# Peptides against a protein of PDB entry 4ASU, part 232

Target 1, 270 residues: chain A of PDB entry 4ASU
Amino acid sequence: ATLKDITRRLKSIKNIQKITKSMKMVAAAKYARAERELKPARVYGVGSLALYEKADIKTPEDKKKHLIIGVSSDRGLCGAIHSSVAKQMKSEAANLAAAGKEVKIIGVGDKIRSILHRTHSDQFLVTFKEVGRRPPTFGDASVIALELLNSGYEFDEGSIIFNRFRSVISYKTEEKPIFSLDTISSAESMSIYDDIDADVLRNYQEYSLANIIYYSLKESTTSEQSARMTAMDNASKNASEMIDKLTLTFNRTRQAVITKELIEIISGAA
Target 2, 83 residues: chain B of PDB entry 4ASU
Amino acid sequence: FTFASPTQVFFNSANVRQVDVPTQTGAFGILAAHVPTLQVLRPGLVVVHAEDGTTSKYFVSSGSVTVNADSSVQLLAEEAVTL

## One batch from the design tools (peptide; made by RFdiffusion4, then SolubleMPNN)

Design b2_p23_5_s3 (from b2_p23_5, 11 letters changed)
Amino acid sequence: ALAAAAAAAAAAAAAAAAAAAAA
Fold by OpenDDE base, seed 2:
Structure b2_p23_5_s3 (fold): chain B 270 residues (1-270), chain C 83 residues (1-83), chain A 23 residues (backbone only)
Amino acid sequence: as target 1 above (270 residues)
Amino acid sequence: as target 2 above (83 residues)
Amino acid sequence: not in this file (backbone only, 23 residues)
């Protein structure tokens, strides 16, 4: 490589390092906000799931329609965030298909569709775009919930798959159940609630779905911003190491050029 | 007893004497060992009676309340403010 | 309920703003 080639490469990598450092700082600010907003959202979302855990709601085996909601975003450069959700969605879809269930998929965020389009295109009902530009609100979750409920797809049971935040360096892809109104109304374990009006139960289920979606969006967002911060930090470190290596190569190449020129001068003067 | 909105937690697994909630069917008082029920909130006042006799008031916009067989209660409001 | 809740949230925000202005 000529001195000119090494210099050009050094300039390019230094620019990449500047970009990745800037992106790290932006991700860090978004992470710190997301983590603060996740604290109440976790209490709220876990509180909504408490009924399903306590009532042990079971879907009868004769019920064949299963909905998978994959929660992610539109935005890249966040490590394995999207591929982790998509991997679990594929595994769940395969297990359900092997059990003779009909599987339909909803993608929250365009990245889910981008990964699954070739293999699962016919199973997709809808993909929600414009996810991850702004922090998710309860209004955003309500829009997704209403679109699902109004889709005309009568599922019996479903799975919401998202990345749960553990720490700044760790997330875990998890699954939570979602149930149709009919499945809840017909569950034997709900007999202790038999005094509930059907309109009350319908309205309760609308809130429950929105609550679970909101919770999943908050967990996903926090996990994503944390993973992006880590990915940009790693990219910045890798760029630093490459700059150091290329700087050493530049210095050695410069010395070799000078030595060659001196030998040519001495040999031409003899 | 858990009482939260999407953005704020008011009570998290707390013990309380009574919670008065505004339901679509009317005012409902949740006592210790209340029968399991599911209700939907209407806009109105939530009144929490602590074991120490302290009474706290909240305005809620909408949401749900769950009373489970284990006497756990989840009050989940879409919006809530302390009064 | 969720559509009705959006309308109720706007009313609640107005009531909370009025209460905060009166305090």
Scores: peptide ipSAE 0.033, ipTM 0.897, DockQ to the pose 0.030
Fold by OpenDDE base, seed 3:
Structure b2_p23_5_s3 (fold): chain B 270 residues (1-270), chain C 83 residues (1-83), chain A 23 residues (backbone only)
Amino acid sequence: as target 1 above (270 residues)
Amino acid sequence: as target 2 above (83 residues)
Amino acid sequence: not in this file (backbone only, 23 residues)
């Protein structure tokens, strides 16, 4: 490589390092916010899931319509965040298909669609875009819930797949159940709640779905910003090491060029 | 007893004497060993009676309340403010 | 319920503002 080539490469990597450092700081700020907002959201979301855990709601095996909601975002450069969700979605879809169930997919965030488009395009009902630019709100979750409920797809059971935040260095892809109104209404374990008006139960289920979606979005966002911060830190470190190596190569190459020029001058080879 | 909004937690697995909730079918008091029920909140006042006799008032916009067979209660409001 | 919730959020904000003004 010429001195010019090394210099050009150094300049390029230094610019990348500046970008990755800036992105790390932005991700760190978003992470700190997301972690603060996740604390109440986790209590709220876990509170909504408590019914399903306590009632042990079972979907009859004859029920064939299954919905998979994959929760992620539109934004890249966050390590394995999107691929982990997509991997779990693929596994779940394959298991359900092997069980003779009809599987439909909802993508929250365009990255899910981008990964699954080639293999699962026909199973997608809808993809929600514009995810991850702003922190998710309960309003955003409500829009997703309403769109699902109004989609005309009468699922029996579903799975919401998202990255649960564990720590700044760790997330886990998890699945939570979602149930249709009919599945909840027909569940034998719900018999202790039988005095519930059908309109009340419908409205309750709408809130429950929105609550679970909101929770999943908050877990996903916190996991994503943390993973992005880590990914940008690693990219910045890798760029630093490459700058150091190229700087050494530049210095050695410069010395070799000077030595060659001196030899050419001394030899009279113009 | 758990009482939370998407943005704030008021009670997390707390023991309380009574919770008065505004439901679409009417306001009712949740006592110890209340029968399992699911309800939807209407805009209104939530009143939490602590075991120490302290009474806290909250305004809620909407949401859900769950009373389980194990006497656990989840009050999940979309928006809630302390009064 | 969720459509009503969005309308109720506006009412909660108004009630919170009224409570804050009364305190």
Scores: peptide ipSAE 0.033, ipTM 0.897, DockQ to the pose 0.030
Fold by OpenDDE base, seed 4:
Structure b2_p23_5_s3 (fold): chain B 270 residues (1-270), chain C 83 residues (1-83), chain A 23 residues (backbone only)
Amino acid sequence: as target 1 above (270 residues)
Amino acid sequence: as target 2 above (83 residues)
Amino acid sequence: not in this file (backbone only, 23 residues)
């Protein structure tokens, strides 16, 4: 490589390092906010799931329509965040299909569609875009919940797949159930709640869905920002190491050029 | 008893004597060992009676309340404020 | 319910602001 080539590459990598360092700082700020906002959101979301855990709601095997909601974002450069969700969605879809169930998919965030479009395009109902620019709100979750309920797809059961935040260095892709109104109303374990008006139950289910979506968005966002911070840190370190290597190569090449020029002057061959 | 909004937690697995909730079907008091029920909140006052005799008041916008067979209660308001 | 909740939330925020201003 010529001195010019090395210099060009050094400039490029230094620019990448500046970008990755900046992105790390932005991700760190977003992570710190997301973690604070996740604390109440987790209590709220877990509280909403408590019914399903306590009632042990089972979908009859004759029920064939299953909805998979994959939760991520539109934004890349966050390690395995999107691919982990997509991998679990694929696994779940394959298992359900093998069980003779009809599977439809909702993507929360464009990255789910980007990963799954070629293999599962026919199973997609909708993809929610513009996810991850701002922290998710309960209003955002309510919009997603309403769009799902108004989609005309009458699922019996569903799976919401998202990355649960564990720590700054750890997330786990998890699944939580979602149930249709009909599945909840027909569940034997719900018989202890018999005095519930059908309109009340419908409204309750709408809140439950929005609550679970909100929870999943908060877990996903916190996991994503943490993973992005780590990914940008690693990218910055890798860029630093490459800068050091290229700087050594530049210095050696420069010395060789100077030596050559001196020899040419001394030899009169110039 | 758990009482939370998406942004704030008021009670997390606490023991309380009674919780008065505003529901779409009417206001009712949740006592210890209340019959399992699901209700939707209307805008109104939540009153939490602690075992020590203290009473706390909250305004809620909407949401859900769940009373389970194990006497666990989840009060999940979309918005809630302490009064 | 969720659409009604959004309207109620706006009213509640106004009521909470009024209550906070009255306290």
Scores: peptide ipSAE 0.034, ipTM 0.897, DockQ to the pose 0.030
Fold by OpenDDE base, seed 1:
Structure b2_p23_5_s3 (fold): chain B 270 residues (1-270), chain C 83 residues (1-83), chain A 23 residues (backbone only)
Amino acid sequence: as target 1 above (270 residues)
Amino acid sequence: as target 2 above (83 residues)
Amino acid sequence: not in this file (backbone only, 23 residues)
């Protein structure tokens, strides 16, 4: 490589390092906000899931329609965040198909669709785009919930798959159950609850769905910003190491050029 | 007893004497060992009676309340403000 | 319920703002 080629490459990598460093700082600021907003959202979301855990709602084996909601975002450069969700969605879809269940998929965020489109395009009901530019609101979750409920797809049970935040360096892809109104109303475990009006139960389920979606979005967002911060830090470090290596190569190449020019002068080959 | 909105937690696994909730069917008081039930909140006042005799008032927009067999209560409001 | 809740949320925010202005 000529000195000019090394210099061009150094300039390019230095620019990438500046971008990745800037993106790290932006991700860090978004992470700090997301973590603060996750605290109440987790209490709220876990509170909504408490019924399903305590009632031990089971779907009868004769019920064949299963919905998978994958929660992620539209934005890249966040390590394995999207691929982790997509991997679990694939595993779940394969297990359910092997059990003779019909599987439909909802993607929250365009990245899920991008990963699964070739293999599962026929199973997609809807994909929600424009996810991850702004922090998710309860309104956003309500829109997703309403669109699902209005889709006309009568699922028996479902699962929502998302990345649960553990720490700045750790997330875990998890699954939470989603039940249809019919599954809840027919569950023997619900008999312990006092006489519940059908309209009350329907409205309760609408809130529950929105609550779970909201919770999953908040966990996903916090995990994503943390993972992006880490990914941008790693990219910045890798760029630094490459700059150091190329700088050494530049210095060696420069010395070789000077030595060659001196030999040409001494040899009279000018 | 847990009382939260999407953005704020008011009570987290607290022991309370009574919670008065505004439901679509009417306002009712949740006491200790209340029968399991599910209700939907209407816009109105939530009153929390602590074991120490303190009373806190909140306005809620909408949401749900769950009373479980283990006497745990989840009050989940879409919006809630302290009064 | 969720559509009704969105309308109620706007009313609650207005009521909270009115209460804060009266305090």
Scores: peptide ipSAE 0.032, ipTM 0.878, DockQ to the pose 0.030

Design b2_p23_5_s4 (from b2_p23_5, 14 letters changed)
Fold by OpenDDE base, seed 4:
Structure b2_p23_5_s4 (fold): chain B 270 residues (1-270), chain C 83 residues (1-83), chain A 23 residues (1-23)
Amino acid sequence: as target 1 above (270 residues)
Amino acid sequence: as target 2 above (83 residues)
Amino acid sequence: ALEAQRAADLAAQAAVLAELLAR
C-alpha cells in the first residue's frame, strides 16, 4: 500500500471511530430512557400476562393456525438483536410446521422481514415499519394490535417473540403466548371466570393483545439500545486498534520510502 | 393487587382491603376473596382502600381488571392519574 | 447459553465494524 492509501484509510477509520463514539452516546441516552420506561411497562405487561399464566390456557391439538409475532426494529448496528429474534422465529415456525400447524408471521420492525423474507415470504402477513426511531408508546402497540385483529387471519394461538432485557450486558429472546378470543372463550381452564359477557371478553382480549405488544416493544427497545451501545463501544475500540496498526504501518512505509529516495540520490539514479 | 398504567405503577403486588373500579357493566367492588372475573374499565374513578384505612382515588381512562382464583388482582389502565 | 450468546454478539459486532469499514 502506498503512503497515500494508508493515509486515506487512516482518515476513514478515524472518521468511523468518531461516528461510532457518537452513536454510542446516543444509544446510551436512549438506553437510559428506555430502562426507566421499562420499569412500569414490565409491571403492566407482566400483569397482563398473569391471566394466561394463572389460567393455563391450552389450545386444542386440532387447532392448526398459529401466529408468530417477531418484535424488533428497523434499525441495525445493534449486534445480534434482530438475528436472535429471527432465529427463534425460524425455530418456532419449523417446530410448529413439523407438528402440522399452519404458521403465519408478523414482523414488528423491518429487520425481521429483511432476515426472513427469502425463506418465509409466503408466511408473512404484515410487517410494521418505522419501529425504533422513537420510543414505543401504548398507542403504537394499539395500532399494531388493531391491525393484527383486522388482518383476517383467524389464528388459534400465537407466539410473540422478543428480546427481554436482563441487564446492560444481557438480554434473552423470550416467547409469550397470544390466544385468540375463541381459544380463550373455549378454554376449560377459563370456566372459573364464568359469566363473562362476550363483548367484555372481546374487549379484554383487545387490551391484552395491546398490553403484551407494548410490553414486548419496551423490552425489545431497552435490549436493543443496550446492545447498540455495546456494539458501538466495541466498534470504537476495534477502530482504535486498527488505527494504531495502520499508524505503525504508515511509519514503516514512510521510512522505507525515505530510504529508497536516499538510495536513489546516493546512487545517482535520480 | 397490582395497579398500573403503561407509564406508572401505583400498586405492585400490594395487599389492599377493597378496590372500587368503574367497569363497562357498572360499579364493581373488589373485596378479599372475590370470585374470579374479567372486566373492562370505563373512564371513571378508582378507589383503593388500603389495610391501614387510607383511601386513595384515581382517575382511569380505560383498561382491564382481572380477579384471579388466587385472589391476585391486576388493574391495568391505559391512563391513570392520582387524584 | 450466555457464552454462546456473547460470542454471537461479538461476531455481530465484528460484522458491524466490517460493514462500517466497508463504507
Scores: peptide ipSAE 0.036, ipTM 0.845, DockQ to the pose 0.010
Fold by OpenDDE base, seed 3:
Structure b2_p23_5_s4 (fold): chain B 270 residues (1-270), chain C 83 residues (1-83), chain A 23 residues (1-23)
Amino acid sequence: as target 1 above (270 residues)
Amino acid sequence: as target 2 above (83 residues)
Amino acid sequence: ALEAQRAADLAAQAAVLAELLAR
């Protein structure tokens, strides 16, 4: 490599390092907010899931329609956040297909579609875009829930797959069940619940779905911002190491060039 | 008893004596060992009677309330404010 | 020409960033 090549590479890496440092700071600020907003959202979301855990709602084996909702975002540069969700979705879809289930997929965030489009395009119902630019609100979750419920796809059971936040350095891809109104209304375990009006149950289920989606979005967002912060930090460190190595190479190359020029002068070959 | 909105937690797995909730079918009181039920909230007042005798009032918008067989209660309001 | 060069520079930067992230 010429001195010019090394200098150009150094300049490029230094510029990238500035970008990664800036992105780290932005991600850190968004992470701090997301973590604060996740605290109540987790209580709220876990509270919404309590019925399904306690009622032990089982989907009859003859029911074949399964919906997979993958939750991520539109935004890259966050490590394995999207690929983790997509991997879990693929695994679940394959297992369900092997069990003779019909599988349909919803992507929350465009990155899921980007990863799964080639292999699972026929299974996609809808992809929600414009996810991850702003912190998710309950309104956003309600819109997604409403669109799902109005999609005309009559699933029996589903799975919502998202990254649950564990710590600043750790997330876990998890699955939570979602059930159709028909599955809930027909579940034997629901018989212990007093005479529930069908309209009440429908409205309840609408809230439940919105609640779970909201929860998943908050978990996903917090995980994503944390992962982005870490990824940008690692990139910045890697850039620093590369700068140091290239700087040493530059110095050695400069010395070699000078020595060569001196030899050429002394030898009269110039 | 868990009472939360998407943005605020008021009670998290707390023991309470009674919770009065506004539902679409009317207001009802959730006491210990209340029969399992699912209800949808209407805008109105939630009154939480703590075991220590304290009473807290909240205004809630729409939402849901779940009473489970294990006597756990989840009150999930879209919006809620302390009064 | 200038826009194409800017796009190429951005693409090159993205490639380097991807490399740094993969490490």
Scores: peptide ipSAE 0.051, ipTM 0.864, DockQ to the pose 0.007
Fold by OpenDDE base, seed 1:
Structure b2_p23_5_s4 (fold): chain B 270 residues (1-270), chain C 83 residues (1-83), chain A 23 residues (1-23)
Amino acid sequence: as target 1 above (270 residues)
Amino acid sequence: as target 2 above (83 residues)
Amino acid sequence: ALEAQRAADLAAQAAVLAELLAR
């Protein structure tokens, strides 16, 4: 590489480093907000799941329709956030197919579709786009829940897959159950609950679905912002190391050029 | 007893004497050892009676209430405000 | 599992840098 080539590359990397540093600060601000908003959302979401944990709702073996909801966003540059969810979705879909179940997929966020398009395009029902630009609201979750319930797809059970926030440096991809109204209404374990009107149960299930979607979005958002902050920090450090290496190469190359020119002058003067 | 909205927690695994809730089928009081039930909230007043005899009032918009066999209660409102 | 996830995150971060530098 010529001195000019090295100089151009150095300039490019320095510019990228400025961008990654700026993106880190933006992600940090969004993370701080997301973490604060996750605290009540987690209590709310975990509270909604309490029924299903306590009632131990089982799907009959003859029921074969399974829905997988993958939760992420449209936004890149956040490490393994999207690939982690997609990996677990693929694993779950393969396991269910091997068990003779019909599998359909919903993507929350465009990145899920982007990763799974070539291998699972026929299994996708819908992809919800415009996720991750602003913090998710309960209204957003309700819209997703309502669209799913009105889609006409009659699943028996399902799984929602998302990244649960653990700490600023850690998330874990988790799975939570989704049940259809028919599965809940027919579950033997529900017999202990008194005075369940069919209309009440339907409305209750709508709230339950919206609640878990909201919870998953809040966990996903917090995980994503923390991962993006870390990714941009690492990128900035890696850029710094590359700048140092290229600077050394530049200095060595410059010295070699000078030495060559001196030899040429000396040899030409003789 | 857990009482929360998506944005605020009012009670988290607390012990209370009684909770009065507005449901679609009518307002009812949840006492200790209440039978398991599922209900949907209508807009109205929630009254929490603490063990010390103090009462707290809230307005809720919509949501759900679950009473489990283990006497745990989850009151989950879409929106809730302290009165 | 946590270590594997950390390794995957680091690899993804390196890929992001490569993508940014390719621009």
Scores: peptide ipSAE 0.064, ipTM 0.865, DockQ to the pose 0.010; fails the geometry check
Fold by OpenDDE base, seed 5:
Structure b2_p23_5_s4 (fold): chain B 270 residues (1-270), chain C 83 residues (1-83), chain A 23 residues (1-23)
Amino acid sequence: as target 1 above (270 residues)
Amino acid sequence: as target 2 above (83 residues)
Amino acid sequence: ALEAQRAADLAAQAAVLAELLAR
């Protein structure tokens, strides 16, 4: 590489390092907020799932329609956040297909569709965009829940797949069940709740779906911001190492050029 | 007894004596060993009677309440404020 | 010409960023 090429590369890496450092700080601020807001959201969301865990709702094996909701965002540069969700979605879709189930997919965040477009495009019902610019609200989750319920796809059961936050250095891709109104209404384990009005149960199910979506968004957001902070820190460190290496190369190349010029002067060849 | 909104937790797996809730079908009191039920909240007052005899009042906008067979209760409000 | 050069510079920066993130 010429001195000019090395200089251009150094300038580019230094500029990128400034960007990655800035992005790390932004991600850190968003992470701190997300983690704080996740604490009540987790209690709320886990509380909503308690019925399904305690009632042990079972879907009959002859029921074939399954919905997969993948939760991520529109924003990149966050390590394996999106690919982890997509990988779990692919695995679940393959397992369900092998069991003779029909699978449809909803993507929360455009990155899910971007990853799955080639292999699963025909299975997508809808993709929600504009996810991740601002912290998710319960209103956002309610809109997603309403659109799902009004989609016309009569699923029997489903899976919501998202990254659960563990710590600043760890997340885990998790799956939680979702059930259709018909599946809940027909479940034998729900017989202890039999005196429930059908309209009440419908409204309850709408809240339940909104609640779990909200919870998943809060877990996903916290995981994403933490992962982005880590990714940007790693990128900044890698940039530093590359700058040091290229600076040494530049200095050596410069000395070689000077030596060559001196030899040419002494030899009279210049 | 768990009572939370999306943004705030009021009770988390706490033992309480009684919870009065406003539902679409009417207000009712949840006591120990209440029969399992699912209800949807209407805008109104939630009153929590603690074991120590203290009473706390809350306003809720909407949401759900679940009473399970194991006597666990989940009161999940869309919005809730302490009064 | 200026737009093409800007696009090339942006592409080069994106490639470097991708390399840094892959390590």
Scores: peptide ipSAE 0.112, ipTM 0.883, DockQ to the pose 0.006

